# Peptides against a protein of PDB entry 5KEZ, part 188

Target 1, 320 residues: chain A of PDB entry 5KEZ
Amino acid sequence: NVAIYNPFRPWWERYQPVSYKLCTRSGNEDEFRNMVTRCNNVGVRIYVDAVINHMCGNAVSAGTSSTCGSYFNPGSRDFPAVPYSGWDFNDGKCKTGSGDIENYNDATQVRDCRLTGLLDLALEKDYVRSKIAEYMNHLIDIGVAGFRLDASKHMWPGDIKAILDKLHNLNSNWFPAGSKPFIYQEVIDLGGEPIKSSDYFGNGRVTEFKYGAKLGTVIRKWNGEKMSYLKNWGEGWGFVPSDRALVFVDNHDNQRGHGAGGASILTFWDARLYKMAVGFMLAHPYGFTRVMSSYRWPRQFQNGNDVNDWVGPPNNNGVI

## One batch from the design tools (peptide; made by RFdiffusion4, then SolubleMPNN)

Design b2_p22_2_s4 (from b2_p22_2, 12 letters changed)
Fold by OpenDDE base, seed 3:
Structure b2_p22_2_s4 (fold): chain B 320 residues (1-320), chain A 22 residues (1-22)
Amino acid sequence: as target 1 above (320 residues)
Amino acid sequence: SAENEWGFFPRVAAYEAALAAA
């Protein structure tokens, strides 16, 4: 991915890929393979956060400022380490003046335009699908158990399916023969927009962001909410079917207070309430649960916003 | 726009801030 130095190596640089090389702040491919093997050998499975909707930002300077030193040129849509070229992006498909998503109530913009400058891959193309599948299959062959598909809301479900149909079975060294990768798709659906979580049920589980948002309001006793109202928690609260839900109290995005739950989201910053929420989640049968492990950073609020929400995990000059 | 009815996507907002500061 792009190596960002202003601000200094933010967490979100991971979501600006320039190649599919397993060479990042976390280590190189050999180290990753070793980690996956050691984890699998003790029954700990690995799921990869796969960023496949887009490449890096349109305005990032061309060069070799990337975690593996690969050259890239956003201006010319040149990502030779893949390789991608101008033929592999949705520039001509997006009809907005800016080239970015301008209206989230327009599903075509949400899927065909750039997510705030992030170069939008033409996932309708078999070439693009194949390059992504090759990346994911390499990970599957290493021994990962599945994937979180980042920014799934911004991809057409059919394109996702086409990619998934190219995937190998899981590595039989650790998984039963014929096992399929576990897929969960990041779709932010709190209502009010045309794109729905149900659009993606056919591909795998989806993130249920209403879970953390609503649980936060209940635990915080906002708006007269009571714990007793959780008697029909899950589908009774309008959440997606349990067998399609990936649930969580917070994630790396919404713990920073913007979008997908806002201020209601409970985090480690509110330790007591957070433990209550996580405990409830783990005790309740609804959905497939995910527990967040995060870190402290020097929060600095200006006009209600943390100007340091970019801060990544504890690191040594960008290396963790 | 990177903003919806629930606010900003954090990584998108951060990206925009980084670009503005560059």
Scores: peptide ipSAE 0.022, ipTM 0.542, DockQ to the pose 0.346
Fold by OpenDDE base, seed 4:
Structure b2_p22_2_s4 (fold): chain B 320 residues (1-320), chain A 22 residues (1-22)
Amino acid sequence: as target 1 above (320 residues)
Amino acid sequence: SAENEWGFFPRVAAYEAALAAA
C-alpha cells in the first residue's frame, strides 16, 4: 500500500493498495506465511481484510513510496506491480462531475464512482476479477480461512460473486478437503439508502451495523431504551437473518466516532458499558460475533472530531 | 462524498484532509 508520512503512517494507509504483494508495515510474505502456519497449527484461523474495490487515492504522488517499494502512478492509473492501467478503472463509467460519489442515494454512483478519491477498479472486467482472484487465491494457498471484503457496498454483488467463483478451496493441510473460504462483506446499511445488505446475501455474510448502533443505545439507556427490550434481539429488531450477520459492538471506523452508529457506539473508552455489550453479544446466539482488539491513542477533540483519529497501533518508526 | 447520512468514512475523510493539507 501507499506509505503516508503526513500524518506519519496512519492506520488508514493500509486501505490504499498499490499492489497485491504481501509487504506491509506488519511484515513481508515469509513472515505472514509463518504467522498463518503458527496460527492454524493451534486452531486460530486467519481472515484477511481484502481491499479489492479500489487502489490508492487519485491525488497521491506517483513514485515508489509504498510498503513494498512498488512503483505506482495514480494520475495515469498505472499500477504495474499488478498490473493495472487506465483500462482497469471506472473513470469512464462514473458520470459525476468530480469522479467521486456525490449522492449515496444513487446506487450506480456508490458502486461506479470513487469513494472520495480512491481509484475505483472496473470489477466488471474479467481481467480485473482474475487479478483479484489471484491475490486472494495466493492467500488461500498460504492457509487463510477467508476474507472480509472491504467496501463491499461499493462493489456490484455480481462482480463479487464472479471473483468468489474463481477462488480455490481452502488449504487441505488445515481444512477439510473441499472447504470454501469464509466470506463476510462490509456493507453499511442502517436504512435510508438504495443499497441493501440483502443484495449481498448470496456472496456470504454481511456486517450488521445496526447491531452495535442499537445495542449502544440500549446499554446507554438512551431514548428510553431498556435491556428488557432485547428479549427479541436479532431479527426481531429488524436485523438481517442470523446466518447472514456478522455482528460486533464496534469496529475501527466507528470506534473513532464517525460513520455508522455515531455516538451510540460503545468502545473500550467506556469500559464498563463496553464489557456489558460485548458480554451480551457473546452470550446471545444471533449472528457470527467479532470482538474488537484495539489500542489507546492520544485523542484530541476539535469541534467534536478527534484530530488524531489517524493514529495507528504502537510501532517502531512506522513498522508494526 | 466522504459523508453519507450516517456520517463520514473516517479513512477516506482523513485521506482527503491530509491531501488538502499537503
Scores: peptide ipSAE 0.025, ipTM 0.615, DockQ to the pose 0.343; fails the geometry check
Fold by OpenDDE base, seed 1:
Structure b2_p22_2_s4 (fold): chain B 320 residues (1-320), chain A 22 residues (1-22)
Amino acid sequence: as target 1 above (320 residues)
Amino acid sequence: SAENEWGFFPRVAAYEAALAAA
């Protein structure tokens, strides 16, 4: 991914890929392979946060300022390490003046335009689908069990399906023959927008963001909410079907959140309430549960917002 | 960039802030 130095190596630089090389601040491919093997050998399975909707920001300077040193040129849409070119992006398909999403009530913009400048891949093209599938299949070959598909809201469900249809069965060294990768899709559907979580049910599970938001309000006792109201927790609260839901109290985004839904999110910063929420989540049968493992950073609030929400995870190796 | 009814995604807001500061 792009190496961002201002601010200094933020967490979100990982979501600006310039190649599909397994070479980031998390480690190199050999180290990753080693981890996957060790985990699989003790029954711990690995899923990968796959960033396949886009490449890096359109305004990032061309060069080799990336975690693996690969050259890239956002201006010309040149990502030779893949390779991608100008033919592989939705620049001509997006009809907004800026090239970015301007209206979230327009599903076409949400899916065909850039997510705040992030170069939007033309997932309608078989070439692009194949390059992504090759990346994911390489990971499957290494031994991963599945994927979180980042920014799925910004991809057409049919394009996702086309990619998934190209995926191999899981590595038979650790999984039964014919095993399929576990897929869950990040779709932020809190209502009010045309794109719905149900649009993606055919591809796998979907993140249920209402879970953490509503649980937060209940645990915080906001608006007269009571724990007793959780009697019909799950579908009874308007959540997606249990077998389509991936649930969580917080994630890397909304633990830094602000605004309407973000304020209710419980995090490790509210230790007692957070433990209550996580405990409830793990005890309740609704959905497939995910527990967050995060880190502390020096929060600094200005005008109600943490100006240090960019701070990345601790790193002591002095390199990428 | 566009804001939906729930605000900005942190990485989106941070990205734009970084670009503006560059």
Scores: peptide ipSAE 0.025, ipTM 0.572, DockQ to the pose 0.329
Fold by OpenDDE base, seed 2:
Structure b2_p22_2_s4 (fold): chain B 320 residues (1-320), chain A 22 residues (1-22)
Amino acid sequence: as target 1 above (320 residues)
Amino acid sequence: SAENEWGFFPRVAAYEAALAAA
């Protein structure tokens, strides 16, 4: 991914890929392979956060400032380490003036335009699908158990399916022969927008963002909500079917939220309430549970916004 | 901001907008 130095090595630089090389601040491919092996050998499975909707931001300077030293040129859409060129992006397909998503009520913009400058891959192209599949298959062959698909809301479900159809079975050294990778898709659907979580059920599980949002409101006792209302928690609250849901109290994005919706999310900053929420989630049978492991950072609010929301995990001069 | 280049802000904004519309 792109190495960002202003601010200094933020967490979000990981979501700006310039290649599919397994070479980041977390380590190189050999170290990753070693980690996967050691985890699998003790029954701990690995699921990779796969960024396949886009490459890095269009405004990032060209060069070799990346975690594996690969050259890239966002301006010319040149990513030779893949390789991708201008033919592999949706620049001509997006019809907005800016090239970015401007209206989230327009599903075609949400999927065909850039997510705030992030170069949008042309996932309709078999070449692009194959390059992504090769990346994911490499991980599968190493021994990962599945994937979180980042920014799935911004990809056409059919394109995702086309990629998934190219995937290998899981590594038989640790998984039963014929096992398929576990897939869960990040889709933010709280209602009010044309893209729905149900659009993605055919590809795997989806993130149920209503879970953390509503649970936070209830535990905080906002708007007259009561814990007793959780009696029909799950589908009774309008959530997706349990077998399609991946549930969580918070994630790395919404624990940095600034608005009314973000404020409802419980995080480690509110330790007591957070433990209550996590405990409830783990005790309740609805959905596939995910527990967040995060870190404290020196929050500094200016005009209601944390100017340090970019801060990544504890590190030594950029090395984790 | 630099976070906008990643797409963080739009995600949060979409989340909050959807919540407000629900």
Scores: peptide ipSAE 0.023, ipTM 0.594, DockQ to the pose 0.055

Design b2_p22_3_s1 (from b2_p22_3, 11 letters changed)
Fold by OpenDDE base, seed 4:
Structure b2_p22_3_s1 (fold): chain B 320 residues (1-320), chain A 22 residues (1-22)
Amino acid sequence: as target 1 above (320 residues)
Amino acid sequence: AMVLGGHEAVNTNDSRTPIFGP
């Protein structure tokens, strides 16, 4: 991914790929392979946060300032380490004046335009699908158990399916022969927009963002909500089917006030309430649960916003 | 009858990368 130095190595640089090489602030491919092996050997499975909707931001300077040293040029859409070129992006497909998503009530914009400037890959192209599949298959062959598909809301479900159809079975050294990768898709659906989580059920599980938002409201006792109202928690609250749901109290985005859930989202900053929420989540059978492991950072609020929400995990001069 | 925690739909913005550049 791009190495960002202003601000200094933010967490979100990880979501600005310039290649599919497995070298990041966390280590190189050999180290990753070693980790996966060691984890698998003790029954800990690895799921990769796969950033396949886009490459880096369009405003990032061209050069070799990347975690693997790969050259890239956002301005010309040149990512030779893949390789991608101007033919592999949705620039001509997006019809907004800015090239960015301007209206989230326009599903076409949401999927064909840039997410906050991130160069949007043309996933309709078999070439692009194949390059992504190659990346994911390499990870599968290393021994990962599955994927979180980042920004799935911004990809056409059919394009995702086309990629998934190219995927290998899981590595038989650790998984039963014929095992398929576990897929869960990040889709923010709190209602009110045309793109629905149900659009993606065919590809795998979907993040249920209503879960954390609603649970936060209840635990906080907002709007007269009571714990007793959780009697029909799950589908009874209008959530997706349990077998399609990946549930969580918070994630890295809404922990910082981004994405979905607003102020209702409970985080480790609200330790007592957060423990209650996580405890409830783990005790309740609804959905596949994900527990957040985060870190503290020096928050600095200005006008209600944390200006340090970019701060990444504890590191040694940029190395995690 | 069971109580449903019904709230209004919320428009979502997936913005998480506000800063680009060198």
Scores: peptide ipSAE 0.025, ipTM 0.609, DockQ to the pose 0.061
Fold by OpenDDE base, seed 3:
Structure b2_p22_3_s1 (fold): chain B 320 residues (1-320), chain A 22 residues (1-22)
Amino acid sequence: as target 1 above (320 residues)
Amino acid sequence: AMVLGGHEAVNTNDSRTPIFGP
């Protein structure tokens, strides 16, 4: 991914890929392989956050400022480490003036335009699908158990399916023969927009962002809500079917006040309430649960916004 | 502002894509 130095090595640089090489601020491929092996050997499975909707931001300077040293040029859509070129992006499909998503009520913009400047891959192309599948298959062959698909809302479900159909079975050294990778898709659906979580059920589980948002309001006792109202928690609250849901109290975005959920989201900053919410989530049968592991950073609020929301985990000169 | 999608009523700036230039 892009190595960002202003601000200094933010957490979000990980979501601006320039290659599919397994060399990042967390380590190299050998170290990753070692970690996966050791984890699998004790029954801990690894799921990779796969950033496959896009490459880095269109405004990032060309050069070799990347975690693996690979050259890239966003301006010319040149990512030779893949390789991708101008033929592999949706620039010509997006009809907005900016090239970015401007209206989330327009499903075509949401999927064909750039997510806040992130260069949008042409996932309709078999070449692009194949390059992504090769990346994911390499990970599968290493021994990962599955994937979180980042920004799935911004990909056509059929394109996702086409990629998934190219995937290998899981590594039989640790998984039963014929096992398929576990797939969950980040789809933010709080209602009111044309793209629905149900559009993605065919590909795997989806993130249920209503879960953390609504649980937060209940635990916080906002709007007169009570714990007793959780009697029909899950589908009874209008959430996706339990067998399609991946649930969580917070994620890396909304713990910073970004994305879905707003101020209702409970985080480790709200220690007591957060423990209550996480405890409830783990005790309740609805959905597949995910627990957040985060870190403290020096929050600095200016005009209601944390100007340090970019701060990544504790690191040594950018290396985790 | 560069906004992360999800729900228009609660959409916020996408922290993953700060402005680095034009």
Scores: peptide ipSAE 0.023, ipTM 0.663, DockQ to the pose 0.147
Fold by OpenDDE base, seed 1:
Formats: structure tokens, C-alpha cells, sequence
Structure b2_p22_3_s1 (fold): chain B 320 residues (1-320), chain A 22 residues (1-22)
């Protein structure tokens, strides 16, 4: 991914890829293989957060300022380490003046325009689908069990399906023959927008962002909400079917007060309430559960916003 | 069981990736 120095190596630089090389501040491919092997050998499975909707920001300077030193040029859409070129992006398809998503009530913009300036891949192209599938299949060969598909809301479900259809079975060294990768898709659907979680049910599970948002309001006792109302928690609250739901109290985005959920989201900063929420989630049978493992950063609020919400995870391994 | 009231519609934008100049 791109190396961002202002602010200094933020967490979100990891979501600005310039190649599909396994070479980041988290380690290299050999180290990743080692980790996956060790985990698999004790029954712990690995799911990769796969960033396949986009490459890096359109405004990032060209050069070799990346975690693996790969050259890239956002201006010309040149990512030779893949390789991608200007033909592999949706620049000509997006009809907004800025090239960015301007209206989330326009599903075409949401899927064909740039998410906050991130260069939007033309996933309709078989070439692009194949490059992504090659990346994911490489990970499958290493021994991962599945994927979180980042920014799935911004990809056409049919394009996702086309990529998934190219995936190999899981590595038979650790998984039964014929096993398929576990897929869950990040789709933010709190209602009111044309893109629905149900659009993606055919590809795998979907993140249920209403879960953490509503649980937060209940545990915080906002708006007269009571724990007794959780009697029909899950589908009874209008959530997606349990067998399609990936549920969580918080994620890296809404932990920082942005993304989906707003101020209702409980985090480790609200230690007591957070433990209650996580405990409830783990005890209740609804959905596939995900527990957050995060870190502290020096929060500094200005006008209601944490100006340090960019701070990345602790790192002292000396890798740029 | 009776389904509880609908969730408030919220326009959701991803703000995690600010664009910085060169």
C-alpha cells in the first residue's frame, strides 16, 4: 500500500493498495505464511481483509513511496506491480463532476465512482476480476480460510460473484477436500439508501451494522430503550437473517466515531458497557460473531471530533 | 414475535480515507 507520512503512517493507508504483494508494515509473505501455518496447526483459521474495490487515492504522488517499494502512478492509473492501467478503472463510467461519489442515493455512483478519491477498479472487466482472483487464490494457497470483502457496497454483486466463481477450494492440508472460502461482505445498510444488504446474500454473509448501533442505544439506555426489548433480538429487530449476518459491537471505522453507527457505538473506551455488549453478543445465537481487537491512541477532541482518529497501530519493526 | 419498529434511515458515507495532496 501507499506510505502516507502526513499524518505519519495512519491506519487507513492499509486500505490504499498499489499492488497485491504481501508486503506491508505487518510483515512480508514469508512471515504471513508462517503465521497462517502456525494458526491452522492449532485450529485457528485466518480470514483476510481483502481490498479489491479500489487502489490508492487519486491525489497520491507517483513514485515508490509504498510499503514494498513498488512504483505506482495514480495520475495515469499505472500500477505496474499488478499490472493495472487506465483501462482498468471506472473513470469513464463515473458521471459525476468530481469523479467521486456525490450522492449515495444513486446506486450507480456508489458503485462506479470513487470512494473518497480512491481509484475505482473496473470490476466488470474479466482482466480485473482475474487479477483479483489470482491475489485471493494465492492467499487460499497459503492456507487462509476466507475473506472479508472491503467496500462491498461499492461493488456490483454480480462482479463479486464473478470473482468468487474463480476461487479455488481451500488448501487440503488443513481443510476438507472441496471446502470453499468463507466470505463476508462489508455492506453498510442502515436503511434509506438504494443499496441493500440483501443484494449481497448470494455471495456470502453481510456485515449487520444495525447490530452494534442498536445494541449501543439499548445498553446506553438511550431513547427509553430497555434490555427487555432484546427478547426478540435479531430478525425481530429487522436485522438480516441470522445465517447471512456477521455481527460485531464495533469495527475500526465506527470505533473512531465515523462510518456507520455514530455515537451509539460502544468501544473499549466505554469499558464497562462494552464488556456488557460483547458478552451479550457472544451469548446470543444471532449471527456469526466477530470480536474486535484494537489499541489505544491519544484521542484529542476538537469541536466534537477526534483529530487523532488517524493514528495507526503500534509499530516498531523498522519496516517502512 | 412482533417485529419492532423500523430503523431510522441514515445516509452513510465512508470517511475513513481523507485525500491528501502530493
Amino acid sequence: as target 1 above (320 residues)
Amino acid sequence: AMVLGGHEAVNTNDSRTPIFGP
Scores: peptide ipSAE 0.027, ipTM 0.594, DockQ to the pose 0.070
Fold by OpenDDE base, seed 2:
Structure b2_p22_3_s1 (fold): chain B 320 residues (1-320), chain A 22 residues (1-22)
Amino acid sequence: as target 1 above (320 residues)
Amino acid sequence: AMVLGGHEAVNTNDSRTPIFGP
């Protein structure tokens, strides 16, 4: 991914890829392989947060400022480490004036235009699909158990399926022969927009953002809500089917006030209420549960916004 | 120069409306 130094190595640089090389602030490919092996050997499975919707931001300076030193040029859409060129992006397909998503009520914009300036990959192209599949298959062959697909809302479900259809079975050293990768897709669906979580059920599980949002309001006792109202928690509250849901109290985005859920989201900053929410989630049978492991950062609120929401994980001068 | 991050200021849908279900 790109190495950002202003601000200094923010968490979100990880979501701006310039290659599919396994060189990151977390380590190199050998170290990753070693970690996967050690985890698998003790029954801990690894799921990779796969960023396949886009490459880095269009405004990032060209050069070799990346975690693996690969050259890239966002301006010319040149990512030779893949390789991608201008033919592999949706610049000509997006019809907005800015090239960015401008209207989330237009499903074609949401999927064909750039998410906040991130160069949008032409996932309709078999070449692009194959490059992504090669990346994911390399990870599968290393021994990962599956994937979180980042920004799935911004990809056509059929394009995702086409990629998934190219994937290998899981590594038989640790998984039963014929095992398929576990897939869960990040889709923000709180209602009111044309893109629905159900559009993606065919590809795997989806994130249920209503879960953390609604649980937060209940535990916070907003608007007189009570725990007793959770008697029909799950599908009874309009959530996706349990077997399609990945549920969580918070994630890295909404800990910072971004994404979906707003101020209702409980985080470790509200420790007591957060423990209650996580405890409830783990005790309740609805959905596949994900527990957050995060970190503190020096929050500084200005005009209601944390100006330090960019702060990445604890590190030693940029090295994690 | 500061570059906008991938997950900065993305879709910020917020719904805190109570849902009691049927």
Scores: peptide ipSAE 0.023, ipTM 0.624, DockQ to the pose 0.092

